# Peptides against a protein of PDB entry 6NYY: the designs that were tried, part 45

Target 1, 212 residues: chain A of PDB entry 6NYY
Amino acid sequence: KHFEQAIERVIGGLEKKTQVLQPEEKKTVAYHEAGHAVAGWYLEHADPLLKVSIIPRGKGLGYAQYLPKEQYLYTKEQLLDRMCMTLGGRVSEEIFFGRITTGAQDDLRKVTQSAYAQIVQFGMNEKVGQISFDLPRQGDMVLEKPYSEATARLIDDEVRILINDAYKRTVALLTEKKADVEKVALLLLEKEVLDKNDMVELLGPRPFAEKS
Target 2, 212 residues: chain A of PDB entry 6NYY as posed
Amino acid sequence: KHFEQAIERVIGGLEKKTQVLQPEEKKTVAYHQAGHAVAGWYLEHADPLLKVSIIPRGKGLGYAQYLPKEQYLYTKEQLLDRMCMTLGGRVSEEIFFGRITTGAQDDLRKVTQSAYAQIVQFGMNEKVGQISFDLPRQGDMVLEKPYSEATARLIDDEVRILINDAYKRTVALLTEKKADVEKVALLLLEKEVLDKNDMVELLGPRPFAEKS

## One batch from the design tools (peptide; made by RFdiffusion4, then SolubleMPNN)

Design b2_p13_7_s3 (from b2_p13_7, 5 letters changed)
Fold by OpenDDE base, seed 3:
Structure b2_p13_7_s3 (fold): chain B 212 residues (1-212), chain A 13 residues (1-13)
Amino acid sequence: as target 1 above (212 residues)
Amino acid sequence: FKISSLTIAPPPP
């Protein structure tokens, strides 16, 4: 209890019990977080879900918490599944509401950063090739790019392709698992917080062996 | 008030 509360405080800040969301916004958050949770559940290389919450904390209206593996090397497939999991909230909103919200801003930032890193730092794109350049840090003067404007356009195009591929993969997955997303969302609206055991009870065991 | 939802995972390296 005290340890979990301390971790929750470090991760999300203090629970704002005074922050009352409108029912429609709370529903949107529930389906958004359910999208993350279900995507992470059914993607092999996604980190296992630890906790999902729709209790507002700090600047977040909800969150999904995952248990990271101690890992130093990431494959292209692992990075793709992480992107799909991160897109799960946005995709769930699209599938269930036919509209998207600003709630996915942080998710899209993370996906964008990952896509650029894969292409220009990790050399994971065949068209751009085996290159590695440092991405400008926030506040760094944009030094001259070590590549041509043609290469810049190619990078931008391939980033868009990679993100769109991850998005389409996530749409396919969450469409297939639509009933599971709804079950999780409805249970979130009831309990406000779900753990791994709640997910197992609701969806069955995760189809991937947990490495102990 | 900024409406946001967060996926809390360690950043990819």
Scores: peptide ipSAE 0.091, ipTM 0.693, DockQ to the pose 0.099; fails the geometry check
Fold by OpenDDE base, seed 1:
Structure b2_p13_7_s3 (fold): chain B 212 residues (1-212), chain A 13 residues (1-13)
Amino acid sequence: as target 1 above (212 residues)
Amino acid sequence: FKISSLTIAPPPP
């Protein structure tokens, strides 16, 4: 308990019990987090869900917490499922509200970073090929790109394609599982915090064997 | 534990 709370404070910040969201915003957050939770539940290579919360913490209005596997090597398929899980919130908002919010900013940043890393660091794109460049770190002088403007345009196009493919995959999944997203969202609105056991009660056992 | 997602309230533009 105290250790988990300490980790939650370090990662999410202090619980802002004083921030009362408007009911409509709280509903948006609930469906957003439910999208993450359900996407993570039904994607093989997504990290197992530990906790999902719509209680505001720090700058976050809600969060989904996962147990990462101790893994040093990632496949393209694993990175895709992680991207889909990360897009789950945005996709849920689109499916249920027909509108998107600024709430997905951190998710989109992570997806963008992952997509660029796959293409320009890991050589995972066939059109760009077996290349590896260091992405400029925050604060590094933007050194001249080690590639042409034509290659830059190709990279940008392939990043967009990769993200759009992940987005479409997530739309298909959460559309199929729409009733499950709604169950999770409604229970979040009631309990504000769900754990893995709540998810098992709602959705049944996760369809992927927990690698012990 | 890694928080996979934070629904961020950006400052109003």
Scores: peptide ipSAE 0.168, ipTM 0.788, DockQ to the pose 0.501
Fold by OpenDDE base, seed 4:
Structure b2_p13_7_s3 (fold): chain B 212 residues (1-212), chain A 13 residues (1-13)
Amino acid sequence: as target 1 above (212 residues)
Amino acid sequence: FKISSLTIAPPPP
């Protein structure tokens, strides 16, 4: 309890108990976070869910907390499942509301960064090939790209394809699990915070053995 | 521990 709260403070900042969301916004956040939670539950290579909350913290309106596996090496499949989990919020909004919000901005940034890293740092795209370029760090003026404009366009296209494929995979998953997303969202609206045990009660045991 | 997702409020216009 105290240790978890300390971690939450470090990651999410202080609870803004005074920030009252409108009921419709709170509903959107609940379904968004439920999308992350359910995607993470049913994706083999997603990190195990620890907690999901719709209590605003810092700049966040809600969050899903996962226990990352200590991994030094990531497969393409693992990175894809992580992208899908990260898209789970946006996808849930689309499925349930037929609209998208600005709430997924951080998720989309993470997905975009992951997609570019896979293509230009890890050589995980067949069309771009076995290349590795340093991505510009935040604030570095990249004066010259180490590749042609044609290669730049190819990279941009393949990034879009990769993200869209992850998005479609997430849509398929959360559409299949739509009832589970609804259950989690409704319980979030009631309890505001769910843990792993709440998820087990709602969804059953996670179908993938947590490698301890 | 990593928070994997944060639903971020848009910056005020």
Scores: peptide ipSAE 0.187, ipTM 0.794, DockQ to the pose 0.517
Fold by OpenDDE base, seed 5:
Structure b2_p13_7_s3 (fold): chain B 212 residues (1-212), chain A 13 residues (1-13)
Amino acid sequence: as target 1 above (212 residues)
Amino acid sequence: FKISSLTIAPPPP
């Protein structure tokens, strides 16, 4: 208990009990976090879910915690599943509410950064090829790109394709698992916090063996 | 433990 709370404070910040979300916003957060949780549950290369919460912490209205794998090498498939899990919140909002919110801004930032890194740093795109360029850091004067404008356009197009493919994959998954997303969201609205055991009780065992 | 996803409140206008 004390150790977990200490980790939660370090990672998520202090619980903002003072931020009373409107019921509709709290519902949106519950479905958003349920989307992340369910996507992570059913994606093979996603990190195992440890906890999901709709209690606001720091700048977050809700969060999902996963067990990080100690790995130094990532496959394209692992990065894709991670993108899909990251899109799970946005996709859940779209599926259940027919509208999107600003709540996914950090998720979209992460997905965008991952997509660009895959294409221009890791050489994971066949059209762009086996190239590696440094991405401009936040605040670096983007001097001359080490590639042509034609290559820039190709990169932008392939980034969009990659993100759209991840989005479509996530839509397909969460549409298939729509009832599971709703179960998780409803239970979140009741309990505010779910752990791995709650998820197992609700959804059954995760279909992928946790690599211990 | 890594917070993998965070629903973020928009910056105040």
Scores: peptide ipSAE 0.172, ipTM 0.787, DockQ to the pose 0.489

Design b2_p13_7_s4 (from b2_p13_7, 5 letters changed)
Fold by OpenDDE base, seed 3:
Structure b2_p13_7_s4 (fold): chain B 212 residues (1-212), chain A 13 residues (1-13)
Amino acid sequence: as target 1 above (212 residues)
Amino acid sequence: FKIYSTTIAPPPP
């Protein structure tokens, strides 16, 4: 208990016991986090879920916490599944509410950064090819792009394609698992915090062996 | 320190 609380304080900050979300907002957060949790559960290359919470902490209204594998090399497939998991919240909102919220802003930032990195740093796109450029850091004056405007347009197009493919994959997955997303969301609204055991009780064992 | 990956739903602006 004390160790978990210490980790939660480090990761999420202090519980905002005084921050009462309106019921509709709390419902949105529950389904958003359930989308992340379920996507991570059924994607082979997603990190194992440790905890999902709709208790506001620091700047977050909710969160899904995963145990990353210690790895130095990432495959294209792993990066795609991570993108899908990251899109799980937005996709869940779309599926259940037919509307999108600002709750996915950080998720979309991460997905955008990952997509650009895959195309321009890791050479993982066939149309752009085996290229590697440094992405501008926040605050670096992008003086000159090492590629033409035609290449810039191609990169932008392929980034959109990659993100859209990840989005469509996530829509397909969470549509198939819609009942599971709802089960997780409803239980989140009841318990506010779920762990791996709660997920196993709801969904059954994760279909992928935990590589220790 | 096990670095945990956390996805956070931010508050609206």
Scores: peptide ipSAE 0.113, ipTM 0.772, DockQ to the pose 0.455
Fold by OpenDDE base, seed 1:
Structure b2_p13_7_s4 (fold): chain B 212 residues (1-212), chain A 13 residues (1-13)
Amino acid sequence: as target 1 above (212 residues)
Amino acid sequence: FKIYSTTIAPPPP
């Protein structure tokens, strides 16, 4: 308990128990986090869900906590499933509310960064090919791109394709599992915090063997 | 533990 709280404090910041969201915003957060949780539950290469919360922390209104595997190498398939899981919140908002919010900004940033890294650092795109260059870090001088403007356009196009493919995959999954997303969201609104055991009780065991 | 803080309130403008 104390160790988990310490980790939560370091990663999520202090719980803002005094921050009262409007009921509609709280509902949006619940469905957003439920989307992440359910996507992660049914994606083979997603990290196992540890905890999901709609209690605001720091700048976050809610969060899903996963237990990452100690992995140094990631496959293209693993990165795709991680992208889908990360898009789960945005997709859930679209499915349930027919509208999207600014809540997914950090998720979209992560997805964008992952997509660019896959294409320009890991050589995982067939059209762009076996290239690897460093992405400009914040504060690095805009080094001249080591490629043409035509290549830049190709990269941008392939990034959009990759993200859209991940988005469509997530839409298909969460549409199929729509009832499960709703169950999780409703339970979140009641309990504010769910753990892995709550998810097992609600959805059954995760269909993928936890590689212990 | 990777906490994905998935719903972020944008900084006030």
Scores: peptide ipSAE 0.160, ipTM 0.783, DockQ to the pose 0.473
Fold by OpenDDE base, seed 5:
Structure b2_p13_7_s4 (fold): chain B 212 residues (1-212), chain A 13 residues (1-13)
Amino acid sequence: as target 1 above (212 residues)
Amino acid sequence: FKIYSTTIAPPPP
């Protein structure tokens, strides 16, 4: 208990009991987090879900917590499924409300960073090829890009393609699993916090063997 | 030690 609370404080910050969301905003957060949870549940290479919460913590209105594998090497497939899981909140909002909110800003930042890293650092794009350039870190002098403007345009185009493909994959998945997203969202609105056991009760066992 | 990753819905700006 104390250790878990300490970890939750480090990762999520303190519970902001003072942040009273309007019922409609709380509903949006519930469906957003349900989208993340369900996407992660049904994506083979996504990290196992530990907890999902719509209790505001730190800078977040809600969160999904996962147990990452202790791995140093990531495949293209793993990175794609992680992108899809990260897009799950935005996609859920679109599917259920027909509108999008600013709630996905951090998710979109992560997806954007991942897409650029895959293309320009990891050489995972066939059109751009087997190249690796350091992305400018925040605060580094914007050194001249070691590639042409044509290559810059190609990178930008391929980043958009990769993100759009991940988005479409997530739309397809959460549309197929729409009823499951609804179940999770409704239970979140009731309990505010769900664990892995709640998810198993709602959705059945995760269809992928936990690689221990 | 358990390492956790989180996906967070941020507050509006």
Scores: peptide ipSAE 0.162, ipTM 0.796, DockQ to the pose 0.443
Fold by OpenDDE base, seed 2:
Structure b2_p13_7_s4 (fold): chain B 212 residues (1-212), chain A 13 residues (1-13)
Amino acid sequence: as target 1 above (212 residues)
Amino acid sequence: FKIYSTTIAPPPP
């Protein structure tokens, strides 16, 4: 208990028990987090879900916690599935509400950063090629890009394509698993916190063996 | 432990 709470504090900040969400906002958060949880459940290269919560912490209204694999090397396929999992909240909002909220801002930031890193740092795009440039860090002087404006446009186009492909993949997945997203969201509204066992009870065992 | 998903409250207006 104390150790889990300490981890939760480090990860999410202090519980804001004083933050009362409107019922409709709480519903949005539940479906958002359910989208992440279900996407992570059914994507082979996604990290295993440990916990999902709609209890506000720090700046977060809800969160999904995963156990990352101890790995230093990532494949293109792994990075794609992680992008899809990260888009799961936004996609869930679109599927269930026909509208999107600002709640996915951090998710979109992460997806954007991952997409750029894949293309300009890891050389994972065939059109851009086997290149590696340092991305400007937040607060660093924007040094002149070491590549042409034409290359910059190509990078921007390929980033958009990659993100759109991940988005479409996530839409297809969560549309197929729409009933599962609903089950998780409804149970979140009841319990506010779900663990891996709750997910197994709702969805059955995760179809991908947890590679230890 | 990585949190991969956080629904963030919009900045106050």
Scores: peptide ipSAE 0.178, ipTM 0.794, DockQ to the pose 0.507; fails the geometry check

Design b2_p13_8_s1 (from b2_p13_8, 5 letters changed)
Fold by OpenDDE base, seed 4:
Structure b2_p13_8_s1 (fold): chain B 212 residues (1-212), chain A 13 residues (1-13)
Amino acid sequence: as target 1 above (212 residues)
Amino acid sequence: FKIYSSTIAPPPP
């Protein structure tokens, strides 16, 4: 407990007990975080869920915490499932509210970064091919791209395709599991914080063996 | 431990 709270403070920041979300915003956050939680629960290569919370911390209005696997090598399939899990919040908002919010900005940033890395650093796209370029770091002058404008357009197109495919996969998953997302969201609105045991009680055991 | 997802409040416009 104390150790987990210390880690939560380091990662999530201090609880902002003073930020009172409007009930509708709190509902949006609950369904958003439930989307992440449920996506992570039913994606084989997603990291195990530790905690999901709708208590604001730092700049976050809610969060889902996962136990990362200690791995140095990632497959394309693992990266896709991580993208889907990361899109779970946005997808949940779309499914339940028919609208999207700015709440997914960081998620979309992460997904975008992952997609570009897969295509231009890891050579995981067949159309772009077995190439690896350094992505400009934040703040580096965009030096001349080591590829043509045509290749730049191809990269941009394939990034969009990859993200859209991940999005569609997440839509399919959370549509199938819509009732589970709602259960988690409703319980979040009651308890504000759920752990793995709460998720097991709601959804049953995670269908994938934790590779410990 | 990594937080993979957070609903972020945008900076006020």
Scores: peptide ipSAE 0.218, ipTM 0.817, DockQ to the pose 0.495
Fold by OpenDDE base, seed 5:
Structure b2_p13_8_s1 (fold): chain B 212 residues (1-212), chain A 13 residues (1-13)
Amino acid sequence: as target 1 above (212 residues)
Amino acid sequence: FKIYSSTIAPPPP
């Protein structure tokens, strides 16, 4: 308990007891985080969920904590499932509210960065091919791109396709598991924090063996 | 422990 709280403080920041979310915003956060949690639960290559919370910490209104696999190599399939899990919050908002919020900004940033990296750093796109370019870091003067404007357009198109495919996959998953997302969201609104045991009680055992 | 997701409050406009 005390050790977990210390880790939570280091990772999530201090609980901001002063940020009172409106009930409707708190509901949005609960369904957003439930979307991440359920997507991660049913995606084979997603990291196992440890905790999900709708208690605001730092800049976060809610969060999901995962136990990352110690790995240095990522497959295309693993990266796709990670993208889907990361899109789970946005997709949950769309499914349950018919609206999207600014809450997914960091998720979309991560998905965008992953998609570009897959295409231009990891050579994982057949149309762009087996290429690897350094992405300009934030603040680097974008000097001359080592590729043509036609290649730039192709990259942009293939990034959009990859993200849209991940989004559609996530929509299909969370639509199938819609009742599970609702169960998690409702319990979050009651308890504010759920652990892995709460998730097992709600959803049953995760269908994928924990690779130790 | 890694936090993958957080619902972020945008800066006030």
Scores: peptide ipSAE 0.203, ipTM 0.810, DockQ to the pose 0.484
Fold by OpenDDE base, seed 1:
Structure b2_p13_8_s1 (fold): chain B 212 residues (1-212), chain A 13 residues (1-13)
Amino acid sequence: as target 1 above (212 residues)
Amino acid sequence: FKIYSSTIAPPPP
């Protein structure tokens, strides 16, 4: 308990238990986080869910915590499933509300960064090919791109394709598992915090063996 | 622990 709280504080900031969201916003957060949780549950290469919460922390209104494996090498398939899990919140909002909110901003940033890294750092795109260059870090002078404007356009197009493919995959998954997303969201609205055991009770055991 | 997802409130305008 104390150790988990310390980790949560470092990662998420201080719990803002006094921050009262409007009921409709809290509902949006619950379905958003449920989307992440369920996507992570049913994606083979997603990290196991540890905790999901709709208690605001720092700038976050809700969060899903996962236990990453100690892994230094990632496959293209693993990165795709991570992208899908990260899109789970946005997709859940679309499925349940027919509208999207600003809540997914950080998720979209992460997905965008991952997509660019896959294409321009890891050489994982067949059209762009076996290239690797450093992405400009915040504060680096805009170094001249080591490639043509035509290549820049190709990269941008392939990034969009990759993100859209991940999005469509996530839509398909969460549409299939729509009832599970709703169960998780409703329980979140009741308990505000769910752990792995709550998820097992709701959804059954995760269909992928936890590599111990 | 990694927080992989958070619903973030936009910065105040």
Scores: peptide ipSAE 0.215, ipTM 0.813, DockQ to the pose 0.477
Fold by OpenDDE base, seed 3:
Structure b2_p13_8_s1 (fold): chain B 212 residues (1-212), chain A 13 residues (1-13)
Amino acid sequence: as target 1 above (212 residues)
Amino acid sequence: FKIYSSTIAPPPP
């Protein structure tokens, strides 16, 4: 208990017990986080869920905590499943509310960065090909792109395609698992915090063996 | 431990 609370304080900041979200916003957060949790549960290459919470911490209204594997090499399939998991919140909002919120801003940033990295750093796109360029760091003035404007347009198009493919995959998954997303969301609204055991009770065992 | 997802409240304008 004390150790977990200490870790939570270090990772998430202090629980803002005083920040009472309106019921509708709390519901949105619950379904958003449930989307992440369920996507991560049913995607093979997603990291296993440790905890999901709708207790506001720092700047976050909710969060999902995962146990990443120690790995140095990532496959295209792994990166795709990570993108899908990251899109799970936005997709859940769309499926359940027919509206999207600003809550997915950080998720979309991560997905965008991953998509560009896959195409221009890792050579994972067939149309762009086996290329690797350094992405501009935040604050670096990109003086000159090492590629033509035609290549820039191609990169932009393929980034959109990749993100849209991940989005569609996530929509398909969470639509199939819609009842599971709802179960998780409703239990989050009740308990505010769920762990792996709660998820097993709700959804059954994760269909993928934890590779230790 | 990596927190991958947070529903972030945008800073007030």
Scores: peptide ipSAE 0.196, ipTM 0.803, DockQ to the pose 0.478

Design b2_p13_8_s2 (from b2_p13_8, 6 letters changed)
Fold by OpenDDE base, seed 5:
Structure b2_p13_8_s2 (fold): chain B 212 residues (1-212), chain A 13 residues (1-13)
Amino acid sequence: as target 1 above (212 residues)
Amino acid sequence: MPIHSSTIAPPPP
């Protein structure tokens, strides 16, 4: 309890008890967070869900919290499932509302950063090849790229392909699990906070053994 | 540390 609350404060910040969302926005947040939660539940290489909340914290209107695996090495498959989990909120909004919101901005930033890192830092793209360049840090003037404009275009195209593939995979998953996303979203609207046990009661046990 | 995903309220335009 005290340790979990301390972690929640570090991750999400303080609860903004004064931030009243409109009912439609609160509903959007519930389905967004349900999308993250369900994607993480059914993706093998996603981190285990600890908590999902639609109580606003800091700049977050809701959040899903995961326990990361203690690992130093990541495979392409692990990075893909992580991207899919991160896209789960945006995809849920599309599936349930037929519209998307600005709420996924941080998720899209994370996905974009991961995709570029996979291609230009980790050498994980076959067309771009076994290259590793440092990505400019936020605020660094990109004076000169260590590669040609043709390579720049190739990188941009392959980043788009990778993100779109992750998006399509997430759409397929959350479409298959649409009823589960609905159950989680509705229970979030009732309880505002769900833990791992609530998710097990709703969805059954996670189909992937937690690597102890 | 635990990781999180979140719905973010952007600054008003």
Scores: peptide ipSAE 0.187, ipTM 0.801, DockQ to the pose 0.532
Fold by OpenDDE base, seed 3:
Parts: structure tokens; C-alpha cells; sequence
Structure b2_p13_8_s2 (fold): chain B 212 residues (1-212), chain A 13 residues (1-13)
């Protein structure tokens, strides 16, 4: 108990006891977090879900916590599943509400960064090829790109393709699992916090063995 | 703006 609360404070910040979300906003948060949780549950290479919460903390309205696998090497397939899990909130909002919110801003930033890294740092795109360039750090004046304008356009196009493919994969998954997303969202609205055991009770055991 | 976050956390002890 005390240790869990300490971790929650470090990761999420202090509970904003005074920030009462409107019922419709709280519903949006519940379905958004349920989208992340369910995507992570049914994607083989996603990190295992530990906790999902719709209690506002710091700047977050809700959060999902995962146990990362200790690994130093990532495959293209692993990076794709991580992108899909990260898109799960946005996709859930689209499926259930037919509208998108600003809540996915950080998720989209992470997905964008991952897509660029895959293409320009890891050489994982066949059209761009076996290249590796340093991504501009936050605040670095990119004086000159180490590649042509034609290559820049190609990179931008292939980034969009990769993100769109991840988005479509996530839409297909969460559409198939739509009833599971609904169950998780409704239970979140009741309990505000779910753990791995709540998810197992609701959805059954995760279909992928945790590689311990 | 309030955001949703997916966080990587160690397992609770």
C-alpha cells in the first residue's frame, strides 16, 4: 500500500482532489484508457499492463502503467505493436464517440518520434534504405539536413505510411475487441482504478505468456 | 492542457 502510493506519486504526481471532471470528460478518459489497456492485452509484443486509472494526477487525466521487458534490441514488429498500443486511446475515442480529443497529444508525439527513429535511425524502411542519421534534439538548430529535399519528402511520406499502418492495425484490433473495450471502460467508471487481476477477471488471462 | 499518459513503471513490490 504505502509503496504503491509512493510510485503513483512519482509517476503521476499528486492527486488533484479538487479537479472534478465533467461526467462526459470522465467517460472519454475511461474509454481512452480502456483502448490502451485492451490494445496492450491483445498485442503480443506490447508490455504487460500493471494498472489503469482514470483518477487525474498532475497533468494526466488518466494513465495506464506497464511493465517493460528488459531488452536492449527491438524488432520492427515489437516497435509496431508498441505504436499500436500507444494509439489505442485515440482509436478507442474514434470507435466509441466518432470524435477525437486533445487527450492523445502525448501519445501522438511518442508515435511520431518512434516512426521517425525507425526510418532515419534504425534503417527499418526499405524505400529510405539502410541509413542512420541523428534526430535533432529538442532545441538543436537543424542548420542543414544531411540528406536532400527529395529524401526529406520520402522520409515524411514513409513516416505517414508507418503511422497510418499502425493506426489501421489498432482500429482492426479494437473493433474486433470492441466489447472488451466497453467492459474495461465501464468497470473503470465504477472502480476508477483497475489492476492486472481485474483485467484477468474481466477478459481472461492475457493470451501471451509473460516471458519472465 | 490535460493529457492522457501511458507510463512505464516497475512492478509494485
Amino acid sequence: as target 1 above (212 residues)
Amino acid sequence: MPIHSSTIAPPPP
Scores: peptide ipSAE 0.050, ipTM 0.661, DockQ to the pose 0.097
Fold by OpenDDE base, seed 2:
Structure b2_p13_8_s2 (fold): chain B 212 residues (1-212), chain A 13 residues (1-13)
Amino acid sequence: as target 1 above (212 residues)
Amino acid sequence: MPIHSSTIAPPPP
């Protein structure tokens, strides 16, 4: 309890018990977080779900918390599944509401950053090739890009392709698991917080063995 | 560090 609360404070900030969302917004958050949770459940290389909550914390209206594996090396497949998990909220909103909200802005930022890193830092794109450049940090003077404008356009195009492929993969997954997303969302609306055990009771055991 | 996916409220306009 105290340790979990401390972690939650570090991750999400202080619980905003006084922040009352409108019912429709709370529903949107529930389906958004359910999308993350279900994507993480059924993606092999996603981190194990620890907790999902629709109780607002800090700037977050809800969150899914995962236990990261202590790893220093990431495969392209692992990074893709992480992108899909991160897109799970946006995809859930699209599937269930036929509309998207601003709620996914941080997710999209993370996905965008990951996609650029994969292409320009990790050399994981065949068209761009085995290159590695430092990404400009926020606030660094945009030094001249060490590549041509044609290469810049190629990078931008391949980033969009990678994100779109991750998006399509997530759409396929959450469409297949649509009933599970709905079950999680409805239970979130009831309990506001779910743990791994609630997810096991609801969905059955995670189909992938947790690497110990 | 736990990976956190969150629905973020937009900054007030």
Scores: peptide ipSAE 0.188, ipTM 0.798, DockQ to the pose 0.554
Fold by OpenDDE base, seed 4:
Structure b2_p13_8_s2 (fold): chain B 212 residues (1-212), chain A 13 residues (1-13)
Amino acid sequence: as target 1 above (212 residues)
Amino acid sequence: MPIHSSTIAPPPP
């Protein structure tokens, strides 16, 4: 309990209990976070869910917290499932509301960064090939790219393809699990915070053995 | 470290 709260404070900041969301916004957040939670539940290489909350913290309106495995090496499949989990909020909004919000901005940033890293740092794209370039850090003036403009266009295209593939995979998953997303969202609207046990009670045991 | 995904309230464009 105290350790989890300390971690939550470090990651999410202080709870802003004074930030009253409009009911429709709170509903959007609940379904968004439910999308993350359910995607993480049913993706083999996603990290186990610890907590999901629709209580605003800092600039966050809600959050899902996962326990990552200490891994030094990531497979392409693991990175894809992480991208899908990260897209779960946006996809849930699309499935349930037929509209998208600005709420997924940080998720899309993470997905974009992951996609570029996979293609230009990890050599995980067949068309771009087994290359590794340093991505410009935030604040570095990219004066010259170590590749041609044609390669730049190829990278941009393959990034879009990878993100779109992850998006489609997430749409397929959350469409299949639509009833589970709704159950989680509705329970979030009631309890505001769910843990792993709430998820097990609601959805059954996670279908993947947690490698302890 | 725990991975955190959050719905962010960006400033309106």
Scores: peptide ipSAE 0.188, ipTM 0.803, DockQ to the pose 0.555

